# Peptides against a protein of PDB entry 5T59: the designs that were tried, part 112

Target 1, 112 residues: chain A of PDB entry 5T59
Amino acid sequence: TTPTMQSTSLLTEHLGYPPISLVDDIINAVNEIMYKCTNAMEKYLMQRNIIGKKDFSDEIKIGTAKLESLLENSVDKNFDKLELYVLRNILSIPSDLLEENRFRLLHHEKLV
Target 2, 90 residues: chain B of PDB entry 5T59
Amino acid sequence: EHIRFQRLVQVCNKALEESIRKLQSWEKIHECFPNYGQTREGIENLTVCQQQVIKLWSNLSRVEFDAIFHERSIEEKLNQLDDLINKARS

## One batch from the design tools (peptide; made by RFdiffusion4, then SolubleMPNN)

Design b2_p21_5_s2 (from b2_p21_5, 8 letters changed)
Fold by OpenDDE base, seed 4:
Structure b2_p21_5_s2 (fold): chain B 112 residues (1-112), chain C 90 residues (1-90), chain A 21 residues (1-21)
Amino acid sequence: as target 1 above (112 residues)
Amino acid sequence: as target 2 above (90 residues)
Amino acid sequence: DSLDEELEEMEKELEEKIKEL
C-alpha cells in the first residue's frame, strides 16, 4: 500500500528530506545516464557512418533512436518498480512504530 | 541487523542490470542496424559500441548512485532506522 | 576509441562535480 502521511512526515524528519526525493535523485540520474549512453553511441557510429561508398547515417540515426526507446522503456519499467519497492519496503515505518506513543519516542530519540 | 541499505543497493543494481539487459543482446543490437551490420566493418563498430556503452552504463551509474547515497547520507539514515525499529521491538 | 574517450571524459566530469559538492 501507499505510505501514510504520518510515515512520510516521520521519515522526512528522520532523513532531513522527503523519501521521494531520494527516488527522484536516482531516477533523474539514471535518465541522464541513459541519454548520455545513447548519445555516445550515436556519435560513435555517426563518426563511422560511411562504409565503402555507402552512407549509413540514416540507418544509424533510426537504429540508435530505436535503442534509445528500448532502453527508455526498460528504465521506466524497472525503476518504477524500484520506486515502489523503496518507498514501501525500505523507506517505510512498521505499523508498530506508527502508534502515537512511538511517534513521541522517535521524536524524543532524535532530540536526545 | 542492518538490512535496509543493503536492500537499497541490491534493488538499484537489479534495476540497472535489468534495464541494460536488452542492450546486452547482440541480436537486438543487430536488428536495429540491419544493413550496417551486414558489413564487416559495421559489425566491428557495433561490437565495440555495444561493449563500451555497457561499460559506460555501469561506470556512470556506480559513480552517480554512490554520489547520491553520500549526499543523502542514506546508509547512515537507513542504519539508524533499522536500529530504531529493532529497539522498539526489543 | 571515441567511446572509450567519452567514457573517460564523463567520468572525469563526474569526479569534478562530486568534488565541487
Scores: peptide ipSAE 0.030, ipTM 0.893, DockQ to the pose 0.021
Fold by OpenDDE base, seed 5:
Structure b2_p21_5_s2 (fold): chain B 112 residues (1-112), chain C 90 residues (1-90), chain A 21 residues (1-21)
Amino acid sequence: as target 1 above (112 residues)
Amino acid sequence: as target 2 above (90 residues)
Amino acid sequence: DSLDEELEEMEKELEEKIKEL
């Protein structure tokens, strides 16, 4: 079940921010972490690019880029699932509480 | 009684774990560096690099996600949501 | 595990969403 406008409004009031904002923060953070990891990997290997008489700089750059792509694809897939799960099962309001009488009760509880 | 925040932490950890799964494969790492990984020194460097990046992934994600949860007061808010739901069903 | 079961359902929903795009 997808979130309704009513559910989003109630949760926004409760949280002080839209539910999607939390997910956005999480996704932005993991993307930043991802690129920090791949950058660190490249730098580490580039400091060790010469073995014997061979320079492996080009192979290191290409290889690191491949690993970055692999990680990007996995992050996208898994955090898309996370987004759906969080919005539908964690940041959600049961249908019985979305009825008019229950809606008023939630507002009352916030103000009292 | 309070279940939503626990589930949030669990699903975040699961997503992080599954995202790094392929980098935990030595075969995948070695395939990206076919000639470099044929040298003894190259294998050693790749091994250390793999371990360090996985550690960095884990440490950075822990710090950043905890910061997000704190800034958004999400544990408190989710506990309150659980309480409201339970109260309404009583 | 209840979480695994729930995530499996989300995977199915995600697959359907991708097909619609």
Scores: peptide ipSAE 0.042, ipTM 0.899, DockQ to the pose 0.082; fails the geometry check
Fold by OpenDDE base, seed 1:
Structure b2_p21_5_s2 (fold): chain B 112 residues (1-112), chain C 90 residues (1-90), chain A 21 residues (1-21)
Amino acid sequence: as target 1 above (112 residues)
Amino acid sequence: as target 2 above (90 residues)
Amino acid sequence: DSLDEELEEMEKELEEKIKEL
């Protein structure tokens, strides 16, 4: 079930930021890490591209590109699932808390 | 009693683990470098590279995710959310 | 276990969402 506008508003008030902002931070971080890893891999191998009399630079470039694509696809898939799970099951408000009495309670707790 | 932050950590770890799974396969790595991997030196280089990348992945993700969780005060906020829910149901 | 099952369900939901786009 998709979070309601009311849930988003209440959680934003509670967190001090929209719930999606946390997910965005996580996704941005993993993407940065991903490219740092793939870049490091390519550089490491390119520094070792000559074995005997043969230059493997082309094979290394193609191979690392394949691995990068593989990692990109896996990251995208798994962290899309993460986003849905976090927003629906972790950063969520049960229906009973969305009632008027519970809504007021949340505001009261913030002010006191 | 407090369950949301634990679940957040678990799902993050799961996503990280599943994302790097294919790079943990030596066979998959070797397939990308069929000729390079036929040399002794190539195999050694690929082995070290694979190990270093996996360690880098693990270390960077730990540091960066902990920083995010701290900056967003998410453990405290999720614990408070759990408490509010429990209070409302009592 | 339980978390794995939930994540699997999320995967299915994601797939359905993609189909609808």
Scores: peptide ipSAE 0.046, ipTM 0.899, DockQ to the pose 0.081
Fold by OpenDDE base, seed 2:
Structure b2_p21_5_s2 (fold): chain B 112 residues (1-112), chain C 90 residues (1-90), chain A 21 residues (1-21)
Amino acid sequence: as target 1 above (112 residues)
Amino acid sequence: as target 2 above (90 residues)
Amino acid sequence: DSLDEELEEMEKELEEKIKEL
């Protein structure tokens, strides 16, 4: 089920930040890591672009770009799944806790 | 009793593992460098490159994700959430 | 395990949402 406004508000109060902010941090981090990896790959190979008398620079540039695209697609797919799972199953409040009496408990725990 | 943080770590590791899966395939790497990979020296370079990228991926993700978890105090917050839920169900 | 099953369910839900777009 989709997170409710109420659960989001309660979790934000509990966490000190909106639940989506954690996911955003994770996704931003993996994207940064991804491009660091692909950049390192390209630089490493470009420093070794000449084998014998042949220059493979063009092939290296194209090849690394293909690998980057492959990695981008995989990251997007897998971390979209992660986002959905985290928001629905980890950073979630069971429906029974959203009842009036339990809702008060959650709020009370924060104030005490 | 505390399960949410463990699940967070597990799902993060799973996403990272699955994301790098295709780069772990030598065949896929070689396909991107068909002529370069036909040379002995090219194969050696690609092999080292592949190994280094995978290690870099693993090391950077560990450091960065741990930093995020610490900055967001997520283990403590998720443990508290587990406790709150368990208390409410008691 | 339980995590794998839950992830699979989320994957299915995501796929359905993508199809609707």
Scores: peptide ipSAE 0.046, ipTM 0.899, DockQ to the pose 0.082

Design b2_p21_5_s3 (from b2_p21_5, 10 letters changed)
Fold by OpenDDE base, seed 4:
Parts: sequence; structure tokens; C-alpha cells
Structure b2_p21_5_s3 (fold): chain B 112 residues (1-112), chain C 90 residues (1-90), chain A 21 residues (1-21)
Amino acid sequence: as target 1 above (112 residues)
Amino acid sequence: as target 2 above (90 residues)
Amino acid sequence: DELDKKLEEEEKKLEEEIKKL
């Protein structure tokens, strides 16, 4: 289930970077995208904050903040799951191959 | 034979889709703007905003994730990993 | 149709705003 140190080392050698680095890139990207989306929404609505004689600026700020929170919670939940899945099932080495022969195989392939 | 990269793409898409689910709810959007959304103009603004944010989410995610995958050469690396595993089992 | 046109105009405005980000 949990990646072993050996698995991490082998994958790092294979990838050229630690497996977690890929996940970090993905998570950082989605967080950036998330805030770009919420920022865009706020800016758009704030440019349209006055309807008739009423100023909705405060409501817009509060509302967009609420939506941001909702999105943050969802992103955190779903990408935590993603992280676990990727590290356990995608960037993983079967336990039966975590033997000396696997290491030699990777080494051999690099030499060829 | 090569399955890991496909799985990566699938789980990324799933995470993205599930993450934006609540913003796809008009009810949730409207609840955040109870008075603003009582005006015709407000409803129009929120409608456009919702639609475009969802598109922005999708488009940015596609571009950024593709860039990550390319920079990390992850498709190639995962294919190689599949091959190595298959070879080891043969 | 009129509403659709207005929405389309607003959509373009939002797109322009997004491009500034």
C-alpha cells in the first residue's frame, strides 16, 4: 500500500525526480487555476457591482469568498485522493519486483 | 499494455470534474448572492460568470496539466515503467 | 434572442477580462 523507500528511490532514478514532485506540480497547478477562476469571477462581478441605485460590492465580495471556500474544500478533498492513487497505483512498483533483480534491470536499461 | 499514463489522465480528469461540481450548481451560486441574484441584471451576470468560470477551469487545467506532463515526460516514463514491469514478469 | 445576444455580449466582456489575468 504505502510506497517503500526502495520504491521511491527506484522511481526517482527512473523518472529523474521524486514521484511526489509530479503530484506537487499537479496540486500547485490546480490551486493556481482555482484562484485565477475565483479572481476572475470577483473582478467581473465587481465591475458590475451597481445595479440601479444599489451597490452590491459587499455582497459580491462575501459571495465570491464563499464560492472560493467551496472550491478549495472540493479541490483539497479530490486531489488528496488523487495523490494517494497516483503514488500507490500509478507511480508504484509491484512488491514482487522490489527485489535485487528489479534494481539490476533498471540499471541495465540505463546502460544500454 | 501501457496503462499507467491513461490512468493518470483519467484520475486527473475525475479530480477536476469533481472539484468543479459545486460551482456547476446554479443553486449554490445563487445562494452566495441572494440579493444580487434577485435582479434580472444580476442573474444575467451570474449566469455568464458561472459559465465562463467553468470554461476557464477546464481550459486552464488542460493547458497546465499537459504542460506538466510534458515537462515531466511522464507519458514516456510511465510507458517505460509498464514495459519494465512486463519484462520483469516474463 | 435579445437576451441571448446580451448574454453573448457579457460573455465577451468576461473573456476580455479573463485575458487580462
Scores: peptide ipSAE 0.026, ipTM 0.882, DockQ to the pose 0.015
Fold by OpenDDE base, seed 5:
Structure b2_p21_5_s3 (fold): chain B 112 residues (1-112), chain C 90 residues (1-90), chain A 21 residues (1-21)
Amino acid sequence: as target 1 above (112 residues)
Amino acid sequence: as target 2 above (90 residues)
Amino acid sequence: DELDKKLEEEEKKLEEEIKKL
């Protein structure tokens, strides 16, 4: 189920930030980590690009780019699933608490 | 009683593990370097590189995700949310 | 054994390179 505007508002009040902000932080972090990993791999291999009389620089650049692409696709797929799960099942409010009486209770609990 | 934060950690770990799965495959690594990987030195270099990149992935993700969780106070907030829900249902 | 030593040395080099990032 997709989060409602009411649920988002209540959670934003509770968290001090919109629920999506947490997911954004996570996704931004993993993307940064991903490129750090591929960059490190490329640099390491480029320092070892010559074996015997052969220069493998071009193959290394192409190969690392392919690995980066594979990792990007996997990250996108898995963290899209993560986003949906977090917003629907973790940062969610049960329907019974979205009723008017329960809504007031949440606000009261925060203020008291 | 408190379950939401545990679920968050679990789903994050799952996403990280599944994302790095293909890089854990030697066959996939070797396919990207078909000629380089036919040399003894090339195989050695790729082996070390594969192992270290996986470690780097794991270490950086742990540090960064823990920092995010701390900065967002998400464990406390999710525990409070669980408590509110349980209280409302009592 | 010799291969293991070489791998260990290369592992150390990669770790140092990663620290520069």
Scores: peptide ipSAE 0.026, ipTM 0.882, DockQ to the pose 0.015
Fold by OpenDDE base, seed 3:
Structure b2_p21_5_s3 (fold): chain B 112 residues (1-112), chain C 90 residues (1-90), chain A 21 residues (1-21)
Amino acid sequence: as target 1 above (112 residues)
Amino acid sequence: as target 2 above (90 residues)
Amino acid sequence: DELDKKLEEEEKKLEEEIKKL
């Protein structure tokens, strides 16, 4: 189920930030890591681009780009699933707790 | 009793593992460098790169995700959420 | 093995490059 506005508000109050902010941090981090990995590989191979009499610079650039694209697609797919799961199943409030009485309880717990 | 943070860690690990899966395949790596990978020296270089990239992926993700979790106090907050839910149902 | 030694040396080089990132 999709998170409600009420759930988001309550969780924001509890966390001190919107739930989506956590997911954004995670996704931004993995993207940064991804590019660091592919960049490192490219640089290493480009320092070793000549074998014998052959220059493999073009092949290295193309190959690394292909790997980067492959990794990008995989990251996007898997972390989209992660986002959905986290927001729906981890950073979620059961419907019974969203009732008015329990809504007040959550506020009460914070104030006391 | 406290289950949400554990689940968060698990799904993060799952996403990371599945994301790097294709780079763990030597066949996939070799396919990207068909001529380079037919040389002895090329194979050696690709082997080192593959191994180190996987390690880098693992190490950086561990450090960065732990930092995020700490900065967001997410373990504490999720534990508190579990407690609130359990209390409301008791 | 000589081949293993060469691989180890190359691994070290890559590690040094990674440290610069």
Scores: peptide ipSAE 0.025, ipTM 0.879, DockQ to the pose 0.015
Fold by OpenDDE base, seed 2:
Structure b2_p21_5_s3 (fold): chain B 112 residues (1-112), chain C 90 residues (1-90), chain A 21 residues (1-21)
Amino acid sequence: as target 1 above (112 residues)
Amino acid sequence: as target 2 above (90 residues)
Amino acid sequence: DELDKKLEEEEKKLEEEIKKL
């Protein structure tokens, strides 16, 4: 089920930040890591671009770009699934807690 | 009793593992460097590069995700959420 | 053994490069 506005508000109050912010941090981090990995690979290989008398610079650039694209696609796919799972199943409030009598529970716990 | 945080860790690990899966394939790496990988020296370079990139991926992910979890106090918050849910259902 | 040593050396070089990132 898709998170409700009420759930988002309550979770924001509980967390001190919107639930999506956690996911954003995770996604931003993995993207940064991804480009660090591909950049490191390219730099390493470009330092070793000549074997014998042949220069493989162009092939290295193309090859690393292909790997980067492959990794980008995989990251996008898998972390989209992660986002959905986290927001629906981890950072979620059961319907019984959203009932009128249960609504104040989170507020009460915060004040106590 | 507390299950949400462990599930968060599990789903993060799964996403990371699945994301790097294709780079773990030597065949896939070699396909990107068809001529370079036909040389002995090229194979050696690609082998080292592949191994270190995978390690870098794993290590950076662990450090960065742990930092995020700490900064967001997510373990504590998810444990509290579990407690609230359990209390409400009791 | 010799090949292993060379690979280890290259591994170290890559690690050093990674530290620069």
Scores: peptide ipSAE 0.027, ipTM 0.881, DockQ to the pose 0.015

Design b2_p21_5_s4 (from b2_p21_5, 10 letters changed)
Fold by OpenDDE base, seed 3:
Structure b2_p21_5_s4 (fold): chain B 112 residues (1-112), chain C 90 residues (1-90), chain A 21 residues (1-21)
Amino acid sequence: as target 1 above (112 residues)
Amino acid sequence: as target 2 above (90 residues)
Amino acid sequence: SSLDKELEEEEEKLEKEIKKL
């Protein structure tokens, strides 16, 4: 079930921001963290790129890029699931509360 | 009574855990560095790097997500939502 | 926990939906 405009409006009023904004914050955060992690990994290994007089810089760069891609794909997949779950099951209003009488109730509760 | 915030935390944790799972595999790490990982020093470096990255991932995500939840007052808001729903159904 | 199981079930449903996309 996809969130309705009414549900979004009510939740926005309740939260003080659109529900999607929370998800956006989460996704933006994890993306930032992801690149910080991969960058840290590359830097760490690049400081240790020479072993036995052999320079492994190219292999390190390629390898780190591969790991970044793997992580990126996994993050995208799992946090897409998260987005759907949050918007459908957590930041959602049951149908019975979307009725006219319940709609008024939510407004009333806010005013009280 | 209050279930939504708990679920939010759970799904966030699961998403984070599943996302980092591939990096927890030594085999996958080693595959990315086939020659580097054939050296003793390379293996040692990769091992430390792997551990540090996983730790960094966990620590940063914890701090950042908690900050988001606080800034958005999401626990309070979700608890209130639960209460409203329960009240409406009573 | 019961909630954990419920969460897993819902996530499984979503996985199926995402695969269809």
Scores: peptide ipSAE 0.025, ipTM 0.892, DockQ to the pose 0.149
Fold by OpenDDE base, seed 1:
Structure b2_p21_5_s4 (fold): chain B 112 residues (1-112), chain C 90 residues (1-90), chain A 21 residues (1-21)
Amino acid sequence: as target 1 above (112 residues)
Amino acid sequence: as target 2 above (90 residues)
Amino acid sequence: SSLDKELEEEEEKLEKEIKKL
């Protein structure tokens, strides 16, 4: 189930930022890391592109591109799952806390 | 008692682990470099490259995710959330 | 751990849900 607007508002108040912002930070970070890794891999191999009399530059470029694509797809898939899990099960408010009395309790705790 | 932050760490680690899984397969790596990997030097280079990338992945993710968690104070906030829930249910 | 099993189950559910989207 998708988080309610009320849940999002309450969590935003509690966290000091919208719950999605945390997920965005995580996803942005892993994407940056991903491309740093693939770039490092390509550069490392391109510095070692000649073995004997053969130049493997083209094969290296194609191969690293394939690996990058595989990694991209895997990152997208797994961190989409992460996003849903975090927003639904971690950064979530149980229904009983969404009741009027519980809502006031959250505000009270913030103000005190 | 406090479970949410632990779950966050676990799901992050799981996502990172599953994301890098295919790169941990030597066969998969070798398939991308069929001719290069037929040479002794090529195999050596690919082996080192694979190890370095996996290490880089692990190290960078640890550092960056810890930084995010700190900047967002997420452990404290999630612990507080757990406490609020427990208090409300008591 | 028990939590690990629960996480795996949730991931499986999410995978199914994502496929439907």
Scores: peptide ipSAE 0.026, ipTM 0.892, DockQ to the pose 0.091
Fold by OpenDDE base, seed 4:
Structure b2_p21_5_s4 (fold): chain B 112 residues (1-112), chain C 90 residues (1-90), chain A 21 residues (1-21)
Amino acid sequence: as target 1 above (112 residues)
Amino acid sequence: as target 2 above (90 residues)
Amino acid sequence: SSLDKELEEEEEKLEKEIKKL
């Protein structure tokens, strides 16, 4: 289920930032890493694009692009799962703590 | 007791591992370079490239994710959350 | 692992959401 506004507010107060911000950082990081990996691959192979009398530059560019797409799809899939899991199961507040009395307790504990 | 941060690390590792899974397949790599990979030198280059990319993926993810976790103080915050939950249920 | 099962469940939920789009 989608986190409630109350849960988000409480977690934001606890964390000092919205829960989604952590996920965004993770996703942005992996996307950057992905790009660096594919770019490194392309550069490495492009430096070795000629074998014998044949220039494989076009094939390397196409092939690297295919791998990038493959990796991108996999990253998107797996980190979408991650996002859901983190927001629902890790950065979540059990329903019993969302009760009014528990809510007050959480605020009290923060102030003490 | 403290379980949330451990789960965060686990799910991150799982996502990273599954994301790179296809690149760990030599067959998938070779399919992207059908003619280049028919040459001895091409195979050698692809092999090294594959190994380097996997290492780069692993190393960069470790460094950057650790940095994120540190900057967000997420271990401490998640431990505190666990404690609050446990305390409320006691 | 137990985590794998939970992730699989989330995958199923995600797939359902995608189908609704």
Scores: peptide ipSAE 0.033, ipTM 0.894, DockQ to the pose 0.082
Fold by OpenDDE base, seed 2:
Structure b2_p21_5_s4 (fold): chain B 112 residues (1-112), chain C 90 residues (1-90), chain A 21 residues (1-21)
Amino acid sequence: as target 1 above (112 residues)
Amino acid sequence: as target 2 above (90 residues)
Amino acid sequence: SSLDKELEEEEEKLEKEIKKL
């Protein structure tokens, strides 16, 4: 099920930040890591672009770009799944806790 | 009793593992460098590069994700959430 | 594991949503 506005509000109060903020941090981090990895790969190979009498610079640039694209697609796919799972199954409040009596309990715990 | 943080770690590890899966394939790497990979020296360079990238991916993700989890106090918050749910259902 | 099954279910839901776009 899709998270409700009430669930989001309660979780935001509990966490001190909106649930989506955690996911955003994770996704931003992996994207940064991804480009650091691909950049490192390109630089490493470009420093070793000449073998014998042949310059492989063009092939290296194209090849690393292909690998970057491959990694980007995989990251997007897998972390979209992660986002969905985290928001629906980890950062979620069961429906029974959204009832009035349970809602009061959550507020009580916050105030105590 | 506390399960949410464990699940968070597991799904993060799974996403990271699956994301790097294609780069773990030597065949995929070689396909991107068909002529470079036909040389002995090229193969050696690609092999080292592949190993280093995978290692870098693993190390950076561990450090960065742990930092996020700490900054967001997510283990404590998820444990508290588990406790609240269990208490409400008791 | 139970987590793997749950992840698979969410993946299927996501795929269905993407196909509708």
Scores: peptide ipSAE 0.031, ipTM 0.893, DockQ to the pose 0.082

